# Ledger of designs, part 318: peptides against a protein of PDB entry 6RGO

Target 1, 392 residues: chain A of PDB entry 6RGO
Amino acid sequence: MALKLLGFNQDATCFSVISSNKGVTIYNCDPFGKCFELEKSTSNDEELDFLVEMLFSTSLIAVVDKTIGASKRKKLKIVNTKRKATICELTFPHEIMDVIMNRKIICVVLKSDQIFVYDISCMKLLRTIDVRGEKLKSTSKFRNSEAVGDIGVRVSLSTDNNSILCYSSYSKSDKENAPLNDIVVFDALKCIQINVLPAVHQSNIVCIACSPDGMLMATASEKGTIIRVFKTIDTENDEPILVNEFRRGSRPSRISEMKFNHDNTLLACVGESDTIHIFALPVTTTEADANEDDTLQQSSHSLSSSINGLQYISKGLANRFGKIIVSKIPTQSQQRHVAYIKIPENAKYRIGFPKDTTNTIHICGEDGNYLVYSIPRNEVGPCTLVKSNTFD

## One batch from the design tools (peptide; made by RFdiffusion4, then SolubleMPNN)

Design b2_p26_7_s3 (from b2_p26_7, 9 letters changed)
Fold by OpenDDE base, seed 4:
Structure b2_p26_7_s3 (fold): chain B 392 residues (1-392), chain A 26 residues (1-26)
Amino acid sequence: as target 1 above (392 residues)
Amino acid sequence: SVSEPSEEEKKKLAEELKEAEEELKE
């Protein structure tokens, strides 16, 4: 059967899929099993397309039916899965491209490059963010949605209550074809712009991940060869702090999803390649006061390689326009993956990090595999398969 | 214009979110 993966929830306790015969199905990860099914309302052999965003493991989900007709593609439904009931429905002026939520905020991304930010507790619209601004609305030919890889606004939201929203924005170049290569960091609760990271890539940003605490952000361009990790809030001399630059590969390959683990020690990426890459982030060792007590307990040197954070203050080559171009870290200092998972060629996979096990990753494939891997701590190598389940 | 939920839908959602916040503490 043709499966389409929707993704994991915020804590990787559940994942959602579209089954051509059944509609939307939600699976629990542990114990593994089907939790919910949204039956197909139509007997037609039409290819099903949905957005589903879960509120963690709760009975509340946000659903958009993208299958049939321009009217349904503009409707967001909040559904109680236990009661199988629509709680509320929102209609937008444009097609919904993405929906992301946490315990406080729901963000709705439209094909118009608008982000609607709601307080979930009362469904009050807090902000409409217009990423194109007023000037760019007229010249943007609606990108035909048929282009596999539509370069739209990308968003990521922290899973905590701080509700840090990271989104891609158009470069301030007066060019009609300005790339989506700027990042804006936004406090979704206070409705305040916190930071702007200009020109973080040379081409359009196609993937963003915010850390669970909102303190870090990872970005990848359409080339998918380099992943950059930035601080979201902190700046040095009003310049963006580049924490890491990772090399996924030498060949261009689209990254579809990135995620941080819950302690910000790992970043995983998945996409069109046969490999999930896992990168180690520098552990900020809080200098626990080394109380001098000389007891030779062989603290197992966890090879926390003190990757001396060469704070490569990437001297943003301020181009002639004062834009901070994040200087490329020299290719020799680009970190590679510390771990990897091989996946079937042409299978789309999604990734999730469980909260309780920072060295475990959940993955699911359109091949009907749900897999749990252990991530090696001390060695660069393959992840170890711990659990396998199948779904249809 | 974006459609706003009815006051009844907002009230119902607030009740459902309260139940969900209790489920998230277990």
Scores: peptide ipSAE 0.451, ipTM 0.911, DockQ to the pose 0.880
Fold by OpenDDE base, seed 3:
Structure b2_p26_7_s3 (fold): chain B 392 residues (1-392), chain A 26 residues (1-26)
Amino acid sequence: as target 1 above (392 residues)
Amino acid sequence: SVSEPSEEEKKKLAEELKEAEEELKE
């Protein structure tokens, strides 16, 4: 059967799939099993396409039926999985491209490059973000939206109640074909822009991950060779907003998903390559209570790779905000993965980090494999398979 | 225009969210 992966929920307790024969199925991770099935609404042999966003492990999901007809692709349904009932339906002016949710906020991304931000508790529209309208304010001619296939606004939302929304925006370059290579950091609850990260890549951003707490953000471009990690908020101490730069590989390969673990110590990425890469983030040593004397010389070789080498090359053209966030970082300062998982070539996988085990990663494949891996702490190497299950 | 849910749907959603918040405390 053709499976299409939708992904894990926010805490990796569940994952969702589209089965060509059954419709949408949700699996629980532990104990492993089917917890919900949405039957096909149509008897037609049409390829099923859905967006499904889960509200953690609750009975509430957001669903978009993309299978049949342009009208359904504009409809968001909130569904109770236990009752198999639609609670409410929203219709948008354009096709829904993505839906992201936490306990407070739903964000709906449209093909128009608009982001609709809702308070989930009352389905009140808090903000419409028009990413194209922001581009038009910057002298750049309309890119005819028809010609460039899979390039749209990318979004990520913090899983916490702070509801930090990171989204890709168009560069203010006078070039007719301005890339989606800026990032905007937005407080979805307060409806305020927190930060703007100009030109974080040379090409369009195709993947964004926000940390669970909203303090960090990872980005990847169409090349998928470099992953950059940024602080979402400028720190008072003039600390570099670029926290890390990782090299996934030398060959271009699209990254489809990135996720932080729940303590912001790891970043995983998956995509078109045969390898899931896991990177270690620098632990911010809070300088606080270094006063107590106790001599335990446990050589925690904290890979405090002091990013001493981020020379702010002040000399370049003043970017939009006078700050050049991304200098030409020497390729030598790019960190490699600390761990990896080999996956079948051409198999689409999704990743999730469980909340309670920061060194465990959940993965699922369109090959029907649900796999739990342990991430090595003390050595660079392969992850160890801890549990495997199959689904159909 | 974006369609809004009815006041009945909004009320039902608020009840369902309350039930979901209880499920998240267990």
Scores: peptide ipSAE 0.451, ipTM 0.911, DockQ to the pose 0.874
Fold by OpenDDE base, seed 2:
Structure b2_p26_7_s3 (fold): chain B 392 residues (1-392), chain A 26 residues (1-26)
Amino acid sequence: as target 1 above (392 residues)
Amino acid sequence: SVSEPSEEEKKKLAEELKEAEEELKE
């Protein structure tokens, strides 16, 4: 049977899949088991396609039926999984491309490059962000370049209550085919733009991850060779702060998903390659807790692994034309993975980090494998398989 | 135009969200 992975929820306690015969199924991770099934309403051998966004481990999900020929591609349903009931339905002017939510906010991305931001508590529309309309205001000539294939606005939302929304936007280049290579950071609750990161890649951004607390953002382009990590809110002299630049590989390969762990110490990426890569982030010691005098001499030998000083080349060359060029971190300072997982070739995988175990990663495959890995500490190497389950 | 939920659907969703916030404390 063809499985299509929808992904993990925000805390990796559940994952969702589409089964061609069953429809949408949700699995609990621990204890492992099927917790919900949305039965296939159509008797037709149509290829099922859905968007499903879970509200953590709750009985509430957002569902979009994207099945071919279905007039439902513009409809968002909020469903109670325990009652198997639609609570409410929203209809949009264009096809829904993505849905992302947390405890406060639902974001709906349309094929029109519009983002609808809702307060979940009352389904009140807080903001319509028109990414094309913003480009039209900045560029004198917009061709209706139909987004060729999978190129569209990408979004990520913090899982906390701060509700930091990161989205890709079109660069202010006078080129008819301006890439989606800018990032906007948006406070979804206050409806305020916090930051703009111009030209973070040379090509379209195809993957974005916001940290759970909204303080960090990772980006990858169509090339998928380099991942950049930025601060979302903090700026230095009105310039974006590049925290890390990671090299996934030397060959182009699409990244489909990235995730931070809950303490912002790890970033994982998955895609079309045979390898999940895990990168270490520097622990931002907030200087604030340095004052409590507690004398406990525990000589934790800081293995000063030679994190050769990331010279914060904070000198963005403000080129005379007001384009903040994100300073290219020298190729020599590009960090590689600290850990990896080998996955089957041509199997699509999804990733999630559980909240309670910062050195554990959950993965699931369209091959029907749910796998739990331990991430090695203090060494560079493969992750260790801790638990495996199968689903169909 | 985007369709809005009915006032009954909004009320029902608010009740369901309250139940969901209780499920997240357990």
Scores: peptide ipSAE 0.448, ipTM 0.910, DockQ to the pose 0.874
Fold by OpenDDE base, seed 5:
Structure b2_p26_7_s3 (fold): chain B 392 residues (1-392), chain A 26 residues (1-26)
Amino acid sequence: as target 1 above (392 residues)
Amino acid sequence: SVSEPSEEEKKKLAEELKEAEEELKE
């Protein structure tokens, strides 16, 4: 049967899938098992498409039925899974493209490149973000969205209560074909733009991940060869701080998802390639705790020698237009993965990091596999399979 | 325009979110 993955929740305790015969199913990760099913309301042989965003492991989910007609694709339902009841319904002017939430905020991304930010506690609209801005509204050629493919606004939200929203934005080039290669960092609670990272890639950004604490952001372009990690809030001389530049591969391959672990020590990426890549982030040891554990210094030196090549090239070359071009880290100083998982070719996978085990990764595939891997700490190599389950 | 939930739906959602915040403490 055709499975379609929806993904993990914020803490990787649950994942959701679409089964062609059953509709939406939610699985618990530990103990592994089916915890919820939303049955297909219609007997039509239409290809099922849903958005499902979970509120952690709670009984509350946000659901969009994308299967049937333009009217349902504009409706967000909040559903209690235990009661199988709709709590409330929101209708939008355009098709919903994405939904992301935490304990405080729900963000709804529309096909119009608008982001609606709500206080979840009262479903109050806090902000409508128009990513195209007012100037691009006058060029009323809706690019036939068919010709632009899957290139739209991407969003990521911190899982903490700080509710840091990162989203892709159109570069302020007067060109009708401006790429989605800027990033905006937004405090969703205060409704304030806190940072703008201009031209973080040369092409459209197709994947964004915010760290759980909102302090880091990872970005990938349509090429998917380079992943960049930035600080979200901090700036040096009004320039964005590039923390890391990772090389996924030499061949172009789309990245579909990236995730930080809960302590910001690892970044995982998955996509169209046969390999999940896991990268190590530099641990910012606060100078204070460096005094006592002298014994761990020897193993850190071998990783640190590779980190010392990351001169903070904080000085972006201000191009003639005052745009900061993020300097490309030389290919020789680009960090590679520290760990990897081989996955079947042609199977789409999703990734999640559990909160309590920073060296464990959860993955699930459209092949019906739920897999738990241990990540090696001290060596570059394959992850070790710890647990496997199947779902249908 | 975006439709807002009714006041009854908002009240029900607030009750459900309170229950959900209790589920997140277990």
Scores: peptide ipSAE 0.445, ipTM 0.910, DockQ to the pose 0.891

Design b2_p26_7_s4 (from b2_p26_7, 9 letters changed)
Fold by OpenDDE base, seed 3:
Structure b2_p26_7_s4 (fold): chain B 392 residues (1-392), chain A 26 residues (1-26)
Amino acid sequence: as target 1 above (392 residues)
Amino acid sequence: PLSEPSEEEIEELKKLLEEAEEELKK
């Protein structure tokens, strides 16, 4: 049966799939089983295509039917899964490319490189972000949308109530073919741009992940060889915005998804390669004044790999040439994965981190496997399979 | 023009969100 993965929800308690025979199916992870089915609207042998975004494990889903006709591809349905009823339908001027949500915000990404930001509580439009609008003032030529292959605006939203939206934007280069290699950080509730990270990669950004709290973001380019982790907010203390640089591999391979775990200690990535990579993030110990005496010698092997090699190009030169955020981190200082999962070649997988178990990862494949892995913390190595289920 | 939901659809959506917020507190 041809399966297409839609992905996990925000807390990895559910995942969504397209089944060629049934339409959309949502599975619960624990206990494992079907929790919702959306029947296909058509008897035709047309390839089913849907967007489904679920609000955690609730009965609220956003659905876009992309299967048949350009009109449906412009419609967002809000559905109550318990009632099996459409609550409301929003029609957009262009095809919907992505939908993301949290408890407060829905963001709708259009093929026009527009992001519509809604207050979920009343479906009021808070902001239209025109990612091309800044470029249109400099270069009157719209890229004809026909030659836009799989390169569009990428978005990620924090799962918390702060609703930090990270999106890819076009560089301000006068080149007609300016890459989508800038990142904008946006407060979706206040409708304020917080930060702009220029030229975070040399090529288009194809994957973004925001941390659950919105404090960190990860980016990958079309090359997929390097993952960069940034702070979303500039700290006053001259701290580098680039906090980590990870090497996934030496060979180019597209990254399709990245996720932080709920405590920001791990970053996972999946894509066209036979390997899911898991990277450790430095725990920012906030020095809470814990005066309490408890002598537990947790040998914090501070992997104080002194990233002394960040030549701080002093602030003074950065004001004339836009923030050179990408200092050439020496290729020797690029951290490797701490853990990995081998997956079948050519099987697309999606990843999720459950909230309650920071050392556990959920994965699901177009091969019909739902797998739970334990992540090793004391050694670099393979993850251990803890649970497996199959779906159709 | 963007289609906006009706007042009835907004009230049904609010109720669904209230139910969802109660589920997310358990």
Scores: peptide ipSAE 0.424, ipTM 0.901, DockQ to the pose 0.819
Fold by OpenDDE base, seed 2:
Structure b2_p26_7_s4 (fold): chain B 392 residues (1-392), chain A 26 residues (1-26)
Amino acid sequence: as target 1 above (392 residues)
Amino acid sequence: PLSEPSEEEIEELKKLLEEAEEELKK
């Protein structure tokens, strides 16, 4: 059967799949099993296409049926999975490209490069962000880029209540085809722009991940060779703070998904390559809790020494023309993965980090495999398979 | 016009979110 993976929920307790015969199925990870099915309403042999965003492990899902006709592709359904009932339906002026949510906010991305930000508690529109309209204010020419390609606005939302929204925006270039290579950081609750990271890549951004707490953001371009990690809120001298630059590989390969773990110590990436890469992030010791308990001297001395050297103070050479050149971290200082998982060639996988086990990763494939891996702590190497299940 | 949910749909949504917040505290 053809499976299409929709992904894991925010805490990797569930994942969603499209089955050609059954429609949408949601699986629980532990205990492993089906927890919800949305049956195929149509007997037609049309390829099923859906967006499904689940609110953690709750009975609330947002669903877009993309299978049949331009009308359904503009409709967002809020569904109670326990009742198997649509609670409400929102209709948009354009096709829905993406839907993301947390406990407070739903963001709906349209084919028009618009982001609609809703208060989930009442489905009230808080903000319309017009990424294309922002481009027009900066670049006079509406090229209808029939950019035939999968290049649209990318978004990521923090899973916490801070509701930090990161989205790709068009660079301020006089070129008719300005790339989607800027990032905007937006407080979705307060409806304020917090930060703008200009020209974070040379080409369009195709993947963004926000950390669960919204403090970090990872970006990848169409090349998928370099992943950059930035602070979202903090700036140094009004310049963006580049925390890490990771090398996924030497060859171009599309990254389809990136995720942080719940403590911001790991970043995983998956895509068209045969390898899931896991990168270690420096533990940002917030200086605050240094005060009280003197006692537990335990010997975590050893691994500190090798990481200390790369105080890459990104001296953003503000070149005289106000272009924040994200300082090219020298290619020699590009950190590699600390762990990896080999996946079948041409299999599409999704990734998720469970909340309770920071050194565990959940993965699922369109091959019908759900796999749990342990991530090595103190060595660079392969992850160890802990659990496997199959689904159809 | 963007379709706005009815008052009944908003009440059902609020109830579902309250149930969801209770599930997320366990």
Scores: peptide ipSAE 0.410, ipTM 0.895, DockQ to the pose 0.797
Fold by OpenDDE base, seed 4:
Order: structure tokens, then C-alpha cells, then sequence
Structure b2_p26_7_s4 (fold): chain B 392 residues (1-392), chain A 26 residues (1-26)
């Protein structure tokens, strides 16, 4: 049977899948097993597509039936899984592309590049963010959304109550084809823009991850070769703070998902490559314990692949208004992964970090594997498989 | 127009979130 992965919840205690014959199934990770099923409403041989966002391990889920059928793709259902009942339905003017939530906020991303921000406690609309609205004032041509492939507004929300929303926005370019390579940081509770990071990549941003506390964000472009980590709120001289620049690889490959662990010490990425990469973030030691001379000579065993390529940073058009975030990190000094997991070629995987075990990662595949790995902290190497389960 | 939830749906939603906040504090 074809499986389609919907992903993990915020604490990686559950994951959601679409089974072509059954509909949506939610699995509990420990103890491993089915905890909820949404039956297919129709016997039609149509390819099932859904969005499912789960609020941690609670009975609250948001569901969108994206299956072929124009009316359902505009409906958000809030479901109580314990009752197996729809609590409420919201109908949108356009197709729903993404749904994210935490304990305070639901964000709904539409095909119109609008983000609807709701107070979850009453489903009251707090804000409509029109990501195109700043651009549409200049160019009346709706890009036919069919010819622009899987390029849309990307969003990530902090899992804490601060509800920091990071979203991709169009760079200030007079070109009809302005890339989605800006990031806006938004306080979803106060409905205020906190920060704008202009031109964080040269091409469209296709993946964003916010840290659980909302203090960090990771970004990847269509190239998927470099991951950048920024502070969300803090700035230096009104300039964005680049904390890390990671090299996933030399070959272009799409990144589908990134996640921070719960203590902001690790960033994982997965996508179309045969490898999940895990990067170490510098622990921001608060200034107090800086006294111990732990010269952890991180023997960066620089696998010195002598890529002598002076990548001429092509003087990409310094368009008048966006200071391109030029990496201050030399290409030779780009950090690589500290750990990795090999996955089957062309297998789609999703990733999650459990809250209680900061050195553990959960992964699940469209191959029907749920896998728990231990992450090495003291050495660069493969993760160790700790637990495996299968699902159908 | 956006559909808005009924008062009954909002009350059920609030109760579910209160139960969820209690489960998440344990």
C-alpha cells in the first residue's frame, strides 16, 4: 500500500500517516501503536491527501482533506480524537497549503500566500498576513500557481507559548519573479512583526524551522546545500545575526523538513537525499561558567575535501533595498554534520525530537518504518539504531 | 465570508484545551 507521511507532533510522541486504503492514522511512538484513525469517507480510488496537525499528545487535531475535490481543500476541521467528533469547521476563500499550531495559536497558510493567525482557545482570527499584498501592489499578474511548482510561503511556529512565527516573504524586487527569500519573524500573540531578515538565500526558501523557544530559526533554499541558522529576535546594529552556516552537501537536493531539538543543541534535516544530517549548535553558555579551561579541542577532523573552488560570490544584484545576508563564514569553514542517518534512496522520511531525550531522534518513512536513533555527542559519525517498529 | 465557530463549539474547544493544558503540565 502507498503510505504518505504527515509528520511528527511537536514533542515526537506521535506521528501521522495516510494509508491509501484506510485514510489518516495517528501512531503513538511509545508504547508503539495506533491511537487514532480517520476513515476514508468515500470508496473512490482517488489518491488521498491530508494535512493533519496534532497538538502534542492531546486529543486536539486540525485536519484538512486535500484529496481531489475543490470544496474540502478549503475546510479546516478541528477534531476531538477521544470523541471522534469534529468540534468546529473553518472555511477559507482559497485552498489550504499548510497548518501549524501550538497551545495558543493556529496558523493556516493558503494558496493565495495568506497566513491566517487564530487564537486556538476561541478560534478567533487575530491576523491575516498577506505575503503577496506588498508585492501585488506592483504586479497585477497572479503567477498561475500551476507553473510555480512546490514554491509557496513556508512557515514555522515555536512550540512554546511565546508563539514566534517565522515565514518566508517576497524580497523587495521590481521583478515579477521576486524570490521568496526574505524571512519575517512575527509575534503571533501580539500580532506584531519583530524582525525581517532580507535575502537570507539567493533562491526561494523551501524549508524553515523555528526552535521550540522561538529564539532560533533555520532556513534552506531550493538548492538545499547550505542551511543557515539565525537569531529570530536579537539583532546587531539592526542587522540579522547569523549564528551558524551548515553545509548539507555539494550537490543540490531538496530539504523537506528541519527540526531543532528541545535544548537548541541540535538541528536535523531530511529531504530527497539518502541521508538525514544532524548538526551541532554552539551551546550559548551563559557567561558564568566560562572559567574552566576545557580546551575541548574539537579535533575537527576536517575531511579536507580540497574544494579549491573560489566560488565567486557572483555579485548578485545588490538590489537597492535588501542587504543580502552575505555569510561572513568562509566556504572552507562551513560546519558539516556531527551525525547522520542513512535512509533508503528516494524514501520520504520525517523527523522529530522527543522532549525528554535530547540525544535521541525519531524518524518515520513511507516504507513503513518507525525508527529511534541515538545521536553521538563526542564524535562525528553514524547514529545508532535503538528501536524499530513497522506500520501499514 | 469566513465561517466562525458557534458558542457551543467554542465552549467545547475551551474545555478540550483546559484538559490538554492539564495533561501537558504533568
Amino acid sequence: as target 1 above (392 residues)
Amino acid sequence: PLSEPSEEEIEELKKLLEEAEEELKK
Scores: peptide ipSAE 0.318, ipTM 0.856, DockQ to the pose 0.784
Fold by OpenDDE base, seed 1:
Structure b2_p26_7_s4 (fold): chain B 392 residues (1-392), chain A 26 residues (1-26)
Amino acid sequence: as target 1 above (392 residues)
Amino acid sequence: PLSEPSEEEIEELKKLLEEAEEELKK
């Protein structure tokens, strides 16, 4: 059967899939099993397409029927899964491209490059962000909507109550074809812009991940070769702080999803490649315990293995990117361990990090596999498969 | 105009969110 993955929820306790025969199915991860089904409304052999965003493991889901011909692509339904009932339906002026939520906020992304920010507790519209309108104040010409293929506004929301929204915006360039390569950081609760990261890539941003606490973001362009990690809120001399730069590979490949683990120690990425990559982040020691001068001489075992992937930013490249203050990554050559999972090259996978096990990753594939992997802590290498289940 | 939920739909939504917050505290 053709499966289409919708993804994991915020804490990777559940995942959602579209089955061509059944409609939307939600699975629990532990204990593994089907917990909810939304039956297809049409008997037609139309390719089913849905957006489903679940509030953690609760009975609240947001659903958009994007199936061709359904005329429902502009409707957001809030559904009680226990009652199998629609509580409310919101109608938008344009097709819904994405829906993200946490305990406080729902964000709805439209094909018009608008983001509608709602207070979930009353479904009150807090703000409409017009990403095109912001561009028009800087550049006189509309991008004709026809020539922009699968390149739209990308969003990510912190899973905490601080509700930090990161979204892609158009760079201020006099060029008619300004790329979506700026990032805006927005407090979705207070409805204030916190930060703007200009030109974080040379081409359009196609993937964004916010950390659970909203303190970090990861970005990838359409090239998918370099992943950049920034601080969201903190600035140095009013300039963005680049915390990390990772190389996924030398060959271009689209990244479809990135996730931080719950303690901000790991960043995972998945996409069109045969490999899920897991990068180690430096532990941000909070300033408090800097007093214990514990000179643990961790023996410099020179693992000389030529991992061609970690290009440390040599001092010389800092001059070509504008005033992005690369925070001095301490030149301690702590080999950032990279873990990986091999996946089928033609299978789309989604990723999630469970809250209670920071060194565990959940993955699911359009091949019908749900897999749990343990991430190695002290070495570069493959993840170990811990649990496997199948779904249809 | 955006469709806004009715007062009854908002009350049912609030109840669902209260139930959800109790589930998320376990």
Scores: peptide ipSAE 0.428, ipTM 0.900, DockQ to the pose 0.827

